# Peptides against a protein of PDB entry 1IK9, part 75

Target 1, 211 residues: chain A of PDB entry 1IK9
Amino acid sequence: MERKISRIHLVSEPSITHFLQVSWEKTLESGFVITLTDGHSAWTGTVSESEISQEADDMAMEKGKYVGELRKALLSGAGPADVYTFNFSKESCYFFFEKNLKDVSFRLGSFNLEKVENPAEVIRELICYCLDTIAENQAKNEHLQKENERLLRDWNDVQGRFEKCVSAKEALETDLYKRFILVLNEKKTKIRSLHNKLLNAAQEREKDIKQ
Target 2, 207 residues: chain A of PDB entry 1IK9 as posed
Amino acid sequence: MERKISRIHLVSEPSITHFLQVSWEKTLESGFVITLTDGHSAWTGTVSESEISQEADDMAMEKGKYVGELRKALLSADVYTFNFSKESAYFFFEKNLKDVSFRLGSFNLEKVENPAEVIRELIAYALDTIAENQAKNEHLQKENERLLRDWNDVQGRFEKAVSAKEALETDLYKRFILVLNEKKTKIRSLHNKLLNAAQEREKDIKQ
Target 3, 195 residues: chain B of PDB entry 1IK9 as posed
Amino acid sequence: MERKISRIHLVSEPSITHFLQVSWEKTLESGFVITLTDGHSAWTGTVSESEISQEADDMAMEKGKYVGELRKALLSVYTFNFSKESAYFFFEKNLKDVSFRLGSFNLEKVENPAEVIRELIAYALDTIAENQAKNEHLQKENERLLRDWNDVQGRFEKAVSAKEALETDLYKRFILVLNEKKTKIRSLHNKLLNA

## One batch from the design tools (peptide; aimed at target 1 K187 K190)

Design b2_p26_5_s3 (made by RFdiffusion4, then SolubleMPNN; from b2_p26_5, 21 letters changed)
Fold by OpenDDE base, seed 2:
Structure b2_p26_5_s3 (fold): chain B 211 residues (1-211), chain C 211 residues (1-211), chain A 26 residues (1-26)
Amino acid sequence: as target 1 above (211 residues)
Amino acid sequence: as target 1 above (211 residues)
Amino acid sequence: SEEEELKKKEEEAIKERRKLLEEEEK
């Protein structure tokens, strides 16, 4: 089961933060349980897959698009843009919500809730879930932080080895060229010396023929 | 102000999870506010720096060690080891807690609390703080995850460049040696040819002198 | 390790280079 808790403001009680918990299996399309609380009272309702399908049909909206709108309305919390307006009557236990666009507002959905007899249990469970989520997220943060520190060290180590390899390549090339130039110059000097000896020998032979 | 919420079990109500909120400025040593709730009722008390000092003195404990024990008791939640036992009387509003060691249990501290008139506000604010903490931790997780993925890519890129540098160093050395050996062998062949020409010229000259 | 292989290859290359230089001095 997946769960999301969001804070909402009800039009009827704008001064009191309410909490909207939605719980579902895999997708909201399969239905969900909705729980509303003000920290004193709680109200719960179950929305079936068939009810979601009927609401989508009544709106003449494609089901996937409708479920996408439900997800935004019920799981995002009241975003800063007042895109969704929430209404609840404590007397009728009727919950409805509207999508507010620039030029049009429309009812997105409505649910009948039931007042919970023991709201303290619902509130305690909600707080427990929040604390569990905090603990899990903290453990994940600590793990990711340690992994990032490891990866940063490993990156610095490889970077340093790479820079040394580049420098060593350049040094190797320079050293090899210097050594080979020395050897080549020695061989060139020996060739020049031998050519001069041949020229001298030829000149002496030409002198010896001329007596 | 710093804050920690923990779940605790009261000896008087072991079936009901209670929540212990502690809030403080920088350190618990400077004093703290303690709030207890069961999701229906709430109780709050303020503990001053002077009270903490007096409790440490009464225990004949060094203040830093005592504050360290308070931090473990009040901020860790009831760890799995039942090291801390919490007691609260709703009638007297007297809260006390004990440290349980293998061979000894001792009272660590006690506080008088006051029943909150509007517990729903305290509960709502507590839930809001939990949701804010979740959102902050989630944002941190997403940032750390993206940074982790970045560092991993950067590591792979540098590793691949390093491996290419190593291979290029080896290839450079091999290529340079091959090229230089070719040139040197050409020079050696030319030297040998010139030596043979000199030897032949000397032999011819010796023949011409004998003729 | 890749580092040990690199070091070994460098030592072999240095050794071959020494041999080539010694054969040319001869």
Scores: peptide ipSAE 0.000, ipTM 0.792, DockQ to the pose 0.004
OpenDDE base, seeds 1, 3, 4, 5: peptide ipSAE 0.000, 0.000, 0.000, 0.000; ipTM 0.785, 0.791, 0.784, 0.791; seeds 1, 3, 5 fail the geometry check

Design b2_p26_5_s4 (made by RFdiffusion4, then SolubleMPNN; from b2_p26_5, 21 letters changed)
Fold by OpenDDE base, seed 1:
Structure b2_p26_5_s4 (fold): chain B 211 residues (1-211), chain C 211 residues (1-211), chain A 26 residues (1-26)
Amino acid sequence: as target 1 above (211 residues)
Amino acid sequence: as target 1 above (211 residues)
Amino acid sequence: MEEEKLKEEEEKAIKERRELLEEEEK
């Protein structure tokens, strides 16, 4: 089961932060349980897949688009743009929300909620879930941080090896050329020496022929 | 201001999860505000630096060690080892906690709390803090995840360059040796040719002298 | 004198040729 808790402001009680908990199985489209609390009272309702489909049909909206709007309204909390307006009557337990566009506001959905008899239990469970989520996210953060540090070390190690490889390649090239030049110069000197000996021998022979 | 919320179980109400919020400035040693809630009622108290020092002195414990024990008791929640036992009287508003060691249990501290008149506001603020913490931790997780992915890409890029450098070094060595061998063999052939010419010239001269 | 020089040059050339062959076999 997935769960999301968000802060909302009710039009009827704008000074009091309310918390909207939505819980669902795999996809919000399959239905969800909605819980509203003001930190003193709680109200819960179940929305079925059939109700979601009916609301989409009544709105003449494609189901996937409608569920997308529900997800934005119910799971994102009060986004900074006041795109969604939430209304709740404590007397009727009727919860409804509207999408405010630039030129048009329309009701996006409505739910009947039931007042919870023991709101303290719901609130405690909600706080427990928040604390569990914090602990899990902290553990993930610590793990990711340790992995980042590992990856950075591994990067530095490979970078150092790469730089050493580049330097070793340049050194190898330089050394091979130096060694080659030495050997080549020896062979060139030998060739020059042999040519000079041949020239001298030819000159001596030419002198010997000239008596 | 730093804050920590933990779950605790009271000896008097072991079936009801209580939440212990501790808030402090920089260090817990400078004093703290403690808030206890059961999701319906809330109780708050302030503990001064002087009270902490007095408790440490009364316990004949070094202040830093005592603050370390307070931190473990009040900020870690109910650790799985039941090392800390929490007690609270709703009638007297007296909160005390004990450290349970293998052979010795002792009172670690005690606080007078005041019942909050509007517990819903405290509970709402506590939930808000939890939601803010979740959002901040999620943003950190997303950032760390993106950095991990970046570092992994950067590692792969450097690794690929390193492998290419190794291969290029081996190829360079092989190519240089092949080129050098070709030039050296040309020079060796020239030397051999010149030596043969010298030997022939010497033999001809020896024949000319014997002639 | 010339025959000795010629023999010395021949011995030197033979020696240098052996050294070159030994360097080619290494």
Scores: peptide ipSAE 0.000, ipTM 0.789, DockQ to the pose 0.002
OpenDDE base, seeds 2, 3, 4, 5: peptide ipSAE 0.000, 0.000, 0.000, 0.000; ipTM 0.792, 0.795, 0.788, 0.795; seeds 3, 5 fail the geometry check

Design b2_p26_6 (made by RFdiffusion4)
Pose (drawn by RFdiffusion4):
Structure b2_p26_6 (pose): chain A 207 residues (1-76, 81-211), chain B 195 residues (1-76, 83-201), chain P 26 residues (1-26)
Amino acid sequence: as target 2 above (207 residues)
Amino acid sequence: as target 3 above (195 residues)
Amino acid sequence: AEEEKSEELDEEIAELEEKLAEKEEE
């Protein structure tokens, strides 16, 4: 059981703001209850599933395509106009295309005997919604804060692992260098002795 | 300017639900407007900064402690009474085995209740709209942080596994380079023996 | 294998130095 409460402007009353409450079960296609309120009175109407299928036929529209129009118009490039007569309780709305507009929906609403009960329930539903949302935003705020920390934690763990690697790398190389360079001392020494021995042979050949 | 709308029950009508709307600027301490509505009529009252502190004196409570009790009672066990004939509104606090009048307001019946009710409903719808948007923004941040975390965690796994492959990998190379020096050294020695 | 070869190289070097020493003495 779902519902949407939207605010709307009627052409015959651009001054005051009205409210439209549409409620259904699962889908609009299966039917819906519509209620109009000015904060004092309320007018209600029902649209059955069969009435929707028929209206879609009379409009030369694919049924799902028609329900889609109802969703854009009633559940809040697509321009829609709304009219209501308190004298007749007739409620209709049109889709305004280029130079051509057409009747999209019409409802004969009935004035409600207990407007206050309807208005109180509506406000109550809204307050419950505001409540459910806050609880959710708080749950997400905490999850947000947890992740901000869990990242900072691992980020530090990362920097440490990298810094530990660099310290170890330079440490290993330092030892290597020492050993390698000791050998080089020996090579240079041997190399030079050899040279010396070559120069000595050379001197015997020459004298 | 902030406001809180609470659903309450009056002692003289536990059947019907009323709505209490409290509005203020910065803190209740500087005064506030309270409105009571049953969805048909509405009663309003203004409570000045001067009256509030005055009440803090009659009770001998720090203006802070007193405002604190109002926040708990009016912004949502607290009991509420209202007489439509006198427009007098009062509420009490109920503890174990005792109760006491906590405060009262002389409200006045509003001339155009529909206007008040319409504004209240409009506020609720805007609040629902803003809250749903924030639920989206925070939902995405929760996603970005989830992804960013997996990234770094992956970097950590890769980094630690590298530090553990380093000693073994570098030592092999060192053996290779070192073995070259030793071969030179031998060959040199051999040559020296030649001569 | 490379560490064994390095040990064998060190042993050969030591033996070569001993020979040099012997020649010098001589």

Design b2_p26_6_s1 (made by RFdiffusion4, then SolubleMPNN; from b2_p26_6, 13 letters changed)
Fold by OpenDDE base, seed 4:
Structure b2_p26_6_s1 (fold): chain B 211 residues (1-211), chain C 211 residues (1-211), chain A 26 residues (1-26)
Amino acid sequence: as target 1 above (211 residues)
Amino acid sequence: as target 1 above (211 residues)
Amino acid sequence: DLLKEIEELDKEIEELEKKLAQEAEK
């Protein structure tokens, strides 16, 4: 089961934060359990897949789009934009929420809730879930931090090897060219010396033929 | 102000989870505010630096060691080891906790708490703190995840450049050596040819002199 | 390898220079 807890403000009690817990299996489309609490009282309702489908049909909205709006309304948490207005009557236990657009406000959904007999148990379980979520997220943070530090070390190691490889390549090229030039110059000098000796020998032979 | 919320089990009510909130400034040594709740009622007490010092002295324990034990007892959360036992009388509002070692159990500390008049407000604030902590930890997780993905890309990029540099270095070395061998062989052939011409010229001259 | 081939070439050339000098001296 998946769960999301969010802060909401009720139109009837704008001065106190309420908490909206939604619990579902895989998707909100299959239905969900909604729990509302003010930290003293709690109210719970179950919304079935058929009720979701009926509300979508009554709104003339495509089911996937409607479920998308439910997800935004019920799971968003206190986002900065008061796009959704929540209403609850403690007397009737009737919960409804509206979507406020620039030029249009409309009811998105409504549920009958039931007052929980033991609200303290629901509140304790809600706090337990929050504490478990904190612990899980802390463990994930510690893991990601350690992985980050590992990746940074690995990057520095490869970067250092790369820089050494570049420098070694340039040094190798320079050294090989210097050695080549040296050897070529030595062989060029030797060829010139041999050529001069040949010229001298040819000139002496021409002198010896001329007596 | 720093805050820690933990689950505890009271000896008097082992079937229900209680929540222990501790709030302090920089260090527990300077004092702290303790809040206990069962999700319906809440109790709060303030512990001063002088009370902590007095409890340490009464226990004949070094203050730093005592504060270390307080930190473990009050901030550890539900660790797997029931090293600490918590006791609370709702009638007297007296809270005390014991450290259970293998061969010795002893009282580590005790506080007088006061029943909170509006426990719902304390509970709502506690839930708000949990939700804020979840949101902060989620944002940190998302940041660390994005950074890890960046570092992994950067590592792959440098690794690819490094492999190309290694291959290019080996190819350069091989190519330069091949070129040098070719040129050297050409010069060797030319030197040998010149030497043979000199030998032939000398032999012809010796024939001409004998002739 | 290349340095060895260069050294061998240098030796061959030195031997050739010695032979040329000996024939210039008769």
Scores: peptide ipSAE 0.037, ipTM 0.813, DockQ to the pose 0.273; fails the geometry check
OpenDDE base, seeds 1, 2, 3, 5: peptide ipSAE 0.037, 0.033, 0.033, 0.033; ipTM 0.814, 0.813, 0.812, 0.813; seeds 1, 2, 3, 5 fail the geometry check

Design b2_p26_6_s2 (made by RFdiffusion4, then SolubleMPNN; from b2_p26_6, 13 letters changed)
Fold by OpenDDE base, seed 1:
Structure b2_p26_6_s2 (fold): chain B 211 residues (1-211), chain C 211 residues (1-211), chain A 26 residues (1-26)
Amino acid sequence: as target 1 above (211 residues)
Amino acid sequence: as target 1 above (211 residues)
Amino acid sequence: DLLKEIEKLDEEIKELEEKLQQEAEK
């Protein structure tokens, strides 16, 4: 089961932060359980897939788009931009919310909730879930941090090896050329020496022919 | 201000998860505010640095060690190992906790709490803090994940460049040796040609002498 | 091995130098 808790402000009680818990299986489209609390009282309702479909049809909205709007309204928390207005009557247990656009406000959805008999249990479970989520996220953060440190070390190692390889390549090229030049010069000197000896022998032969 | 919320079980109410909030400035040693809630009622007390010092002295424990034990008891949550036992009397508002060792149990600390008049506000604030912490941790997780992905890409890039550098070094060595052999062979051919000319000249001279 | 090829060249050159010297000396 997936779960999201958000803080909302009710139009009727703007000074009291309420918490909206939504729980669902796989997709919000398949239905969800909604729980509202003010830290003292709690209210719960179950919304079926058929109710979601009916609300979408009543709004003349494509179901996927409607579910997308539900997700933004119910799972994002009331973003600071007052895009969604939440209303709840404690007397009727009727919960409804509106989307506020520049020129048009419209009701996005409405749910009948039931007052929870033992709100303390719901609140405790909600806090437990928050603490579990914090612990899981902290463990994930620690894991990711350690992995980052590992990856950074691995990067530095390969970078250092790469720099050494570059330097070694340059050194190899320089050394091979130097050695080649030395050998080449030696062979040039020997060729010149042999050539001079040949010229001298030819000159001596010319001298010997000239008696 | 630093804050930690943990779940605890009270000896008097083992079926009801309680939440222990501790808030402090910089160090737990400087004093802290403790809040206990069952999701319906809340109790708060302030513990001063002097009280912490007195408790340490009464226990004949070094202050740093005592604060270390307080940290484990109050900030870790009741680990599953029943190492810490928590007691609270709603009538007296007296909170105390014990450390359970193999052979010895001892009282680690005791606090007088006061019943909060508006527990719903304390509970709402507690839930808000949990939600804020979740959001912050999620943002940190997303950041660390993106950084991991970056570091992995950077590692792969440098690794690929390193492998290319290794291959290029081997290719360079091979190419330089091939070129050197070609030039050397040319010089060998020239030397052999000169030698043959010299031998022919000598043979002609020997023919001329015999002639 | 380039070193072995160089050594062989050096020996061939030395032999050539010795033969050249022997022919200069008659």
Scores: peptide ipSAE 0.036, ipTM 0.814, DockQ to the pose 0.260; fails the geometry check
OpenDDE base, seeds 2, 3, 4, 5: peptide ipSAE 0.034, 0.029, 0.029, 0.032; ipTM 0.812, 0.811, 0.812, 0.813; seeds 2, 3, 4, 5 fail the geometry check

Design b2_p26_6_s3 (made by RFdiffusion4, then SolubleMPNN; from b2_p26_6, 11 letters changed)
Fold by OpenDDE base, seed 3:
Structure b2_p26_6_s3 (fold): chain B 211 residues (1-211), chain C 211 residues (1-211), chain A 26 residues (1-26)
Amino acid sequence: as target 1 above (211 residues)
Amino acid sequence: as target 1 above (211 residues)
Amino acid sequence: ELEKEIEELDKEIEELEKKLKQEEEE
């Protein structure tokens, strides 16, 4: 079961923050339970999948679009504050809400609610759900924080190894070239020495032939 | 101002979850406001720094230790369920709590509360605080998740560069050694050729002298 | 012939010295 609590203002009581709780199974389209409270009284109603389909048909709206508007109205406490207007009569227990566009306002839906006999129980359960949600979100945040600290350490360790590898590559190349220059210079000296010995031997032979 | 809401059970009403709200400035030691609600009625009291000091003195407990116990009792809704017992009389508005150790139970503190005239306002504000806290924690969670994803990408990028650097170092070393072996073998062949030419020249000179 | 081989060795060494200097400047 999924649940969302939103803060709303009623046209009849604009100074009193109300809370709109919606509970549903998997998708809002399959129906939902709506609960309204002012922190003293509570009202609850059940909306079936058939009622949602009928409201969409009566509005001549495609069902997926209608459910999308229901989701924005009933679950998004933070829609642009002025897009949805909520109305409730405590006498008739009739709840309805309107979508306000720049030039067009229309009724989006209406529900008959029933006054809850023990509103304190509904309010306590609502507060319990809020506290449990806070605790769950805190645990998720602590987990993500620890994981971020781990990833940062792992990044620093690999970065330090990478920098050492770059420096070691450059040092290796330099050391190898230095060693090779030394060996090549030794071989060059040997070749020059042997060449001079050959020239001297040829000059001595030319002297021995000239007698 | 800091605030904590905890779920508690009263000895007088063990079947009805109560909510204990504590509000304070910077440290609980400087005093706090305590609010109790059952979702229908609310009671509030103010505890001063002087009252906290007096309670610590009356208990013959060091103030820092006493404040530490107050913090566990009043702010930790999740102490081991049985360590703190809460008592409240709706008639006298007297609230007191006990610490239960294995062999010793003692009163930790007591407060006179006042019945709130408009409990619905206190309950609405309490629910608003819970909803605002949920929204803040969700925003923190989304931020930490995005940072986690960034750190993971950055780690993968550096790891891939490190692996390429290791492979490039090994390839460089192998290539340099191969090139040097080729050059050294050529110079070795030249030295051998020159040495043979010197030996031949010496042998020809020895023949010319015997002639 | 051998003088040409010595000149070629001198060029190879100079090329290696230039590479070494480039690597020391990187």
Scores: peptide ipSAE 0.041, ipTM 0.819, DockQ to the pose 0.059
OpenDDE base, seeds 1, 2, 4, 5: peptide ipSAE 0.042, 0.023, 0.024, 0.042; ipTM 0.822, 0.816, 0.816, 0.821; seeds 1, 2, 4, 5 fail the geometry check

Design b2_p26_6_s4 (made by RFdiffusion4, then SolubleMPNN; from b2_p26_6, 12 letters changed)
Fold by OpenDDE base, seed 4:
Structure b2_p26_6_s4 (fold): chain B 211 residues (1-211), chain C 211 residues (1-211), chain A 26 residues (1-26)
Amino acid sequence: as target 1 above (211 residues)
Amino acid sequence: as target 1 above (211 residues)
Amino acid sequence: SLLEEIEKLDKEIKELEEKLQQKAAE
């Protein structure tokens, strides 16, 4: 089961933060349990897949689009302020919410809730869920931090090896060219010396033929 | 101000999860506000630095050690089960906690709490803090995840460049040696040819002299 | 290695030079 708790403001009680908990199985489309609390009282309702489908039909909205709007309204948490307006009557236990667009406000959905007999149990469970979520998120943060530190070390290691490889390549090229030039020049000098000896020998032979 | 909320079990109400909130400035040693709630009622007390010092003295414990024990008892959250036992009387508003060691249990501290007139406000604020902490931790998780993905990309990039550098170094060395050997062999052949010409010239001259 | 090939080349050149000097000297 998935769960989302959101802070909301009711039009009837704008000074009192309320909490909207929605719980569902895999997808919100399959239905959900909605719980509203002010920290003293709690109200709960179950919304079925059939009710979601009926509300979509009544709105003349495609089901997937309607469920998308429900998700934005009920699960977004700190969505942009004022896009969704929540209304609740403690007397009738009637909960309804509106979407406020630039030029048009419309009712998105309505639910009949029931007052919870033991609100303290619901509130305790809600706080437990929050604390468990904090602990899970902290463990994930610690894991990600350790991974980050590992990846940074690994990056620094390979970067240092890369820099050494670049320097070694440049040094190798320079050294090989210097050595080659030295050897080549020595062999060129030897070839020149041998050519001069051949020229001299040819000149001496031409002199010996001319007596 | 720092805050920690912990789930605790009271000896008097073992079936009902209670929440212990501790709030302090920088260090627990400077004093703290303790809040206990069962999700319906709340009790609050302020513990001063002087009271902490007095409790340490009464226990014949060094202040830093005592504060260390307070931190473990009051801030550890899901510490090892059963190390600390919490007791609270709703009638007297007397809160005390014990440390259970293998051979000795001792009272670690005691506080007089006051019943909160508007527990719903305290509970709403506590839930708000939990939701805000969840949001902060989620933002940190998303940031760390993005950083890890970046570091992994950066590592893959430098690793690929390093592998290319290694291959290029090996290829360069091999190519240079091959080219140098070819040029040296060419010069060697030229030197041999020149030596043979010199030998032939000397032999012809010796024939011409004998002739 | 290139160094070994160079050393072989230098040795072979030196031996050829010595043979040339011996044959010029008879």
Scores: peptide ipSAE 0.020, ipTM 0.805, DockQ to the pose 0.278; fails the geometry check
OpenDDE base, seeds 1, 2, 3, 5: peptide ipSAE 0.020, 0.019, 0.020, 0.019; ipTM 0.806, 0.806, 0.804, 0.805; seeds 1, 2, 3, 5 fail the geometry check

Design b2_p26_7 (made by RFdiffusion4)
Pose (drawn by RFdiffusion4):
Structure b2_p26_7 (pose): chain A 207 residues (1-76, 81-211), chain B 195 residues (1-76, 83-201), chain P 26 residues (1-26)
Amino acid sequence: as target 2 above (207 residues)
Amino acid sequence: as target 3 above (195 residues)
Amino acid sequence: AAAEAELKAAAERWEAIKEAEAAAAE
């Protein structure tokens, strides 16, 4: 059981703001209850599933395509106009295309005997919604704060692992360099002795 | 300017639900407007900064402690009474085995209740809209942080596994380069023996 | 408990003052 409460402007009353409450079960296609309120009175009407299928036929529209139009118009490039007569309780709305507009929906609403009960329930539903949302935003705020920390934690764990690697790398190289360079000292020494021995022979050949 | 709308029950009408709307600027301490509605009529009252502090004196409470009790009672066990004939509104606090009048307001019946009710409903719808948008923004940040975390965690896994491959990998190379020096040394030594 | 007792005594003092003001106004 779902519902949508939207505010709307009637052409015959651009001054005051009205409210439209549409409620259904699962889908609009299966039917819906519509209620109009000015904060004092309320007018209600129902649209059955068969009535929706028939209206779609009378409008030369694919049924799902027609329900889509109802969703954009009633549940809040697509321009829609709304009219209501308190004297007749007739409620209709049109889709305004280029130079051509057409009747999209019409409802004969009935004035409600207990407007206050309807208005109180509507406000109550809105307050419950505001409440459910806050609880959700709080749950997400905490999850947000948890992740901000869990990242900072691992980020530090990362920097440490990298810094530990660099310290170990330079440490290993330093030892290597020492050993390698000791050998080079031997090579240079041997190499030079050899040279010396070559120059000594060369001297015996020459004298 | 902030506001809180609470659903309450009056002692003289536990059947019907009323709505209490409290509005203010910055803090209740500087005064506030309170409105009571049953969805048909509405009663309003203004409480000045001067009256509030005055009440804090009659009770001998720090203006802070007193405002604190109002926040708990009015912004949502607290009991509420209202007489439509007098427009007098008062509420009490109920503890274990005792109760006491906590405050009262002389409200006045509003001339155009529909206007008040319409504004209240409009506020709720805006609030629902704003809250749903924030739920989206925070939902995405929750996603970005989830991804960012997996990233770094992966970097950490890769980094630690590298530190552990370093000693073994670098030592092999060192053996290689070192074995080259030794060969030179041997060949040199052998040459010297030649001569 | 002590804080609830202090709050109760402050509320009774406030009610008494308001009754006295209402009687004086009459």

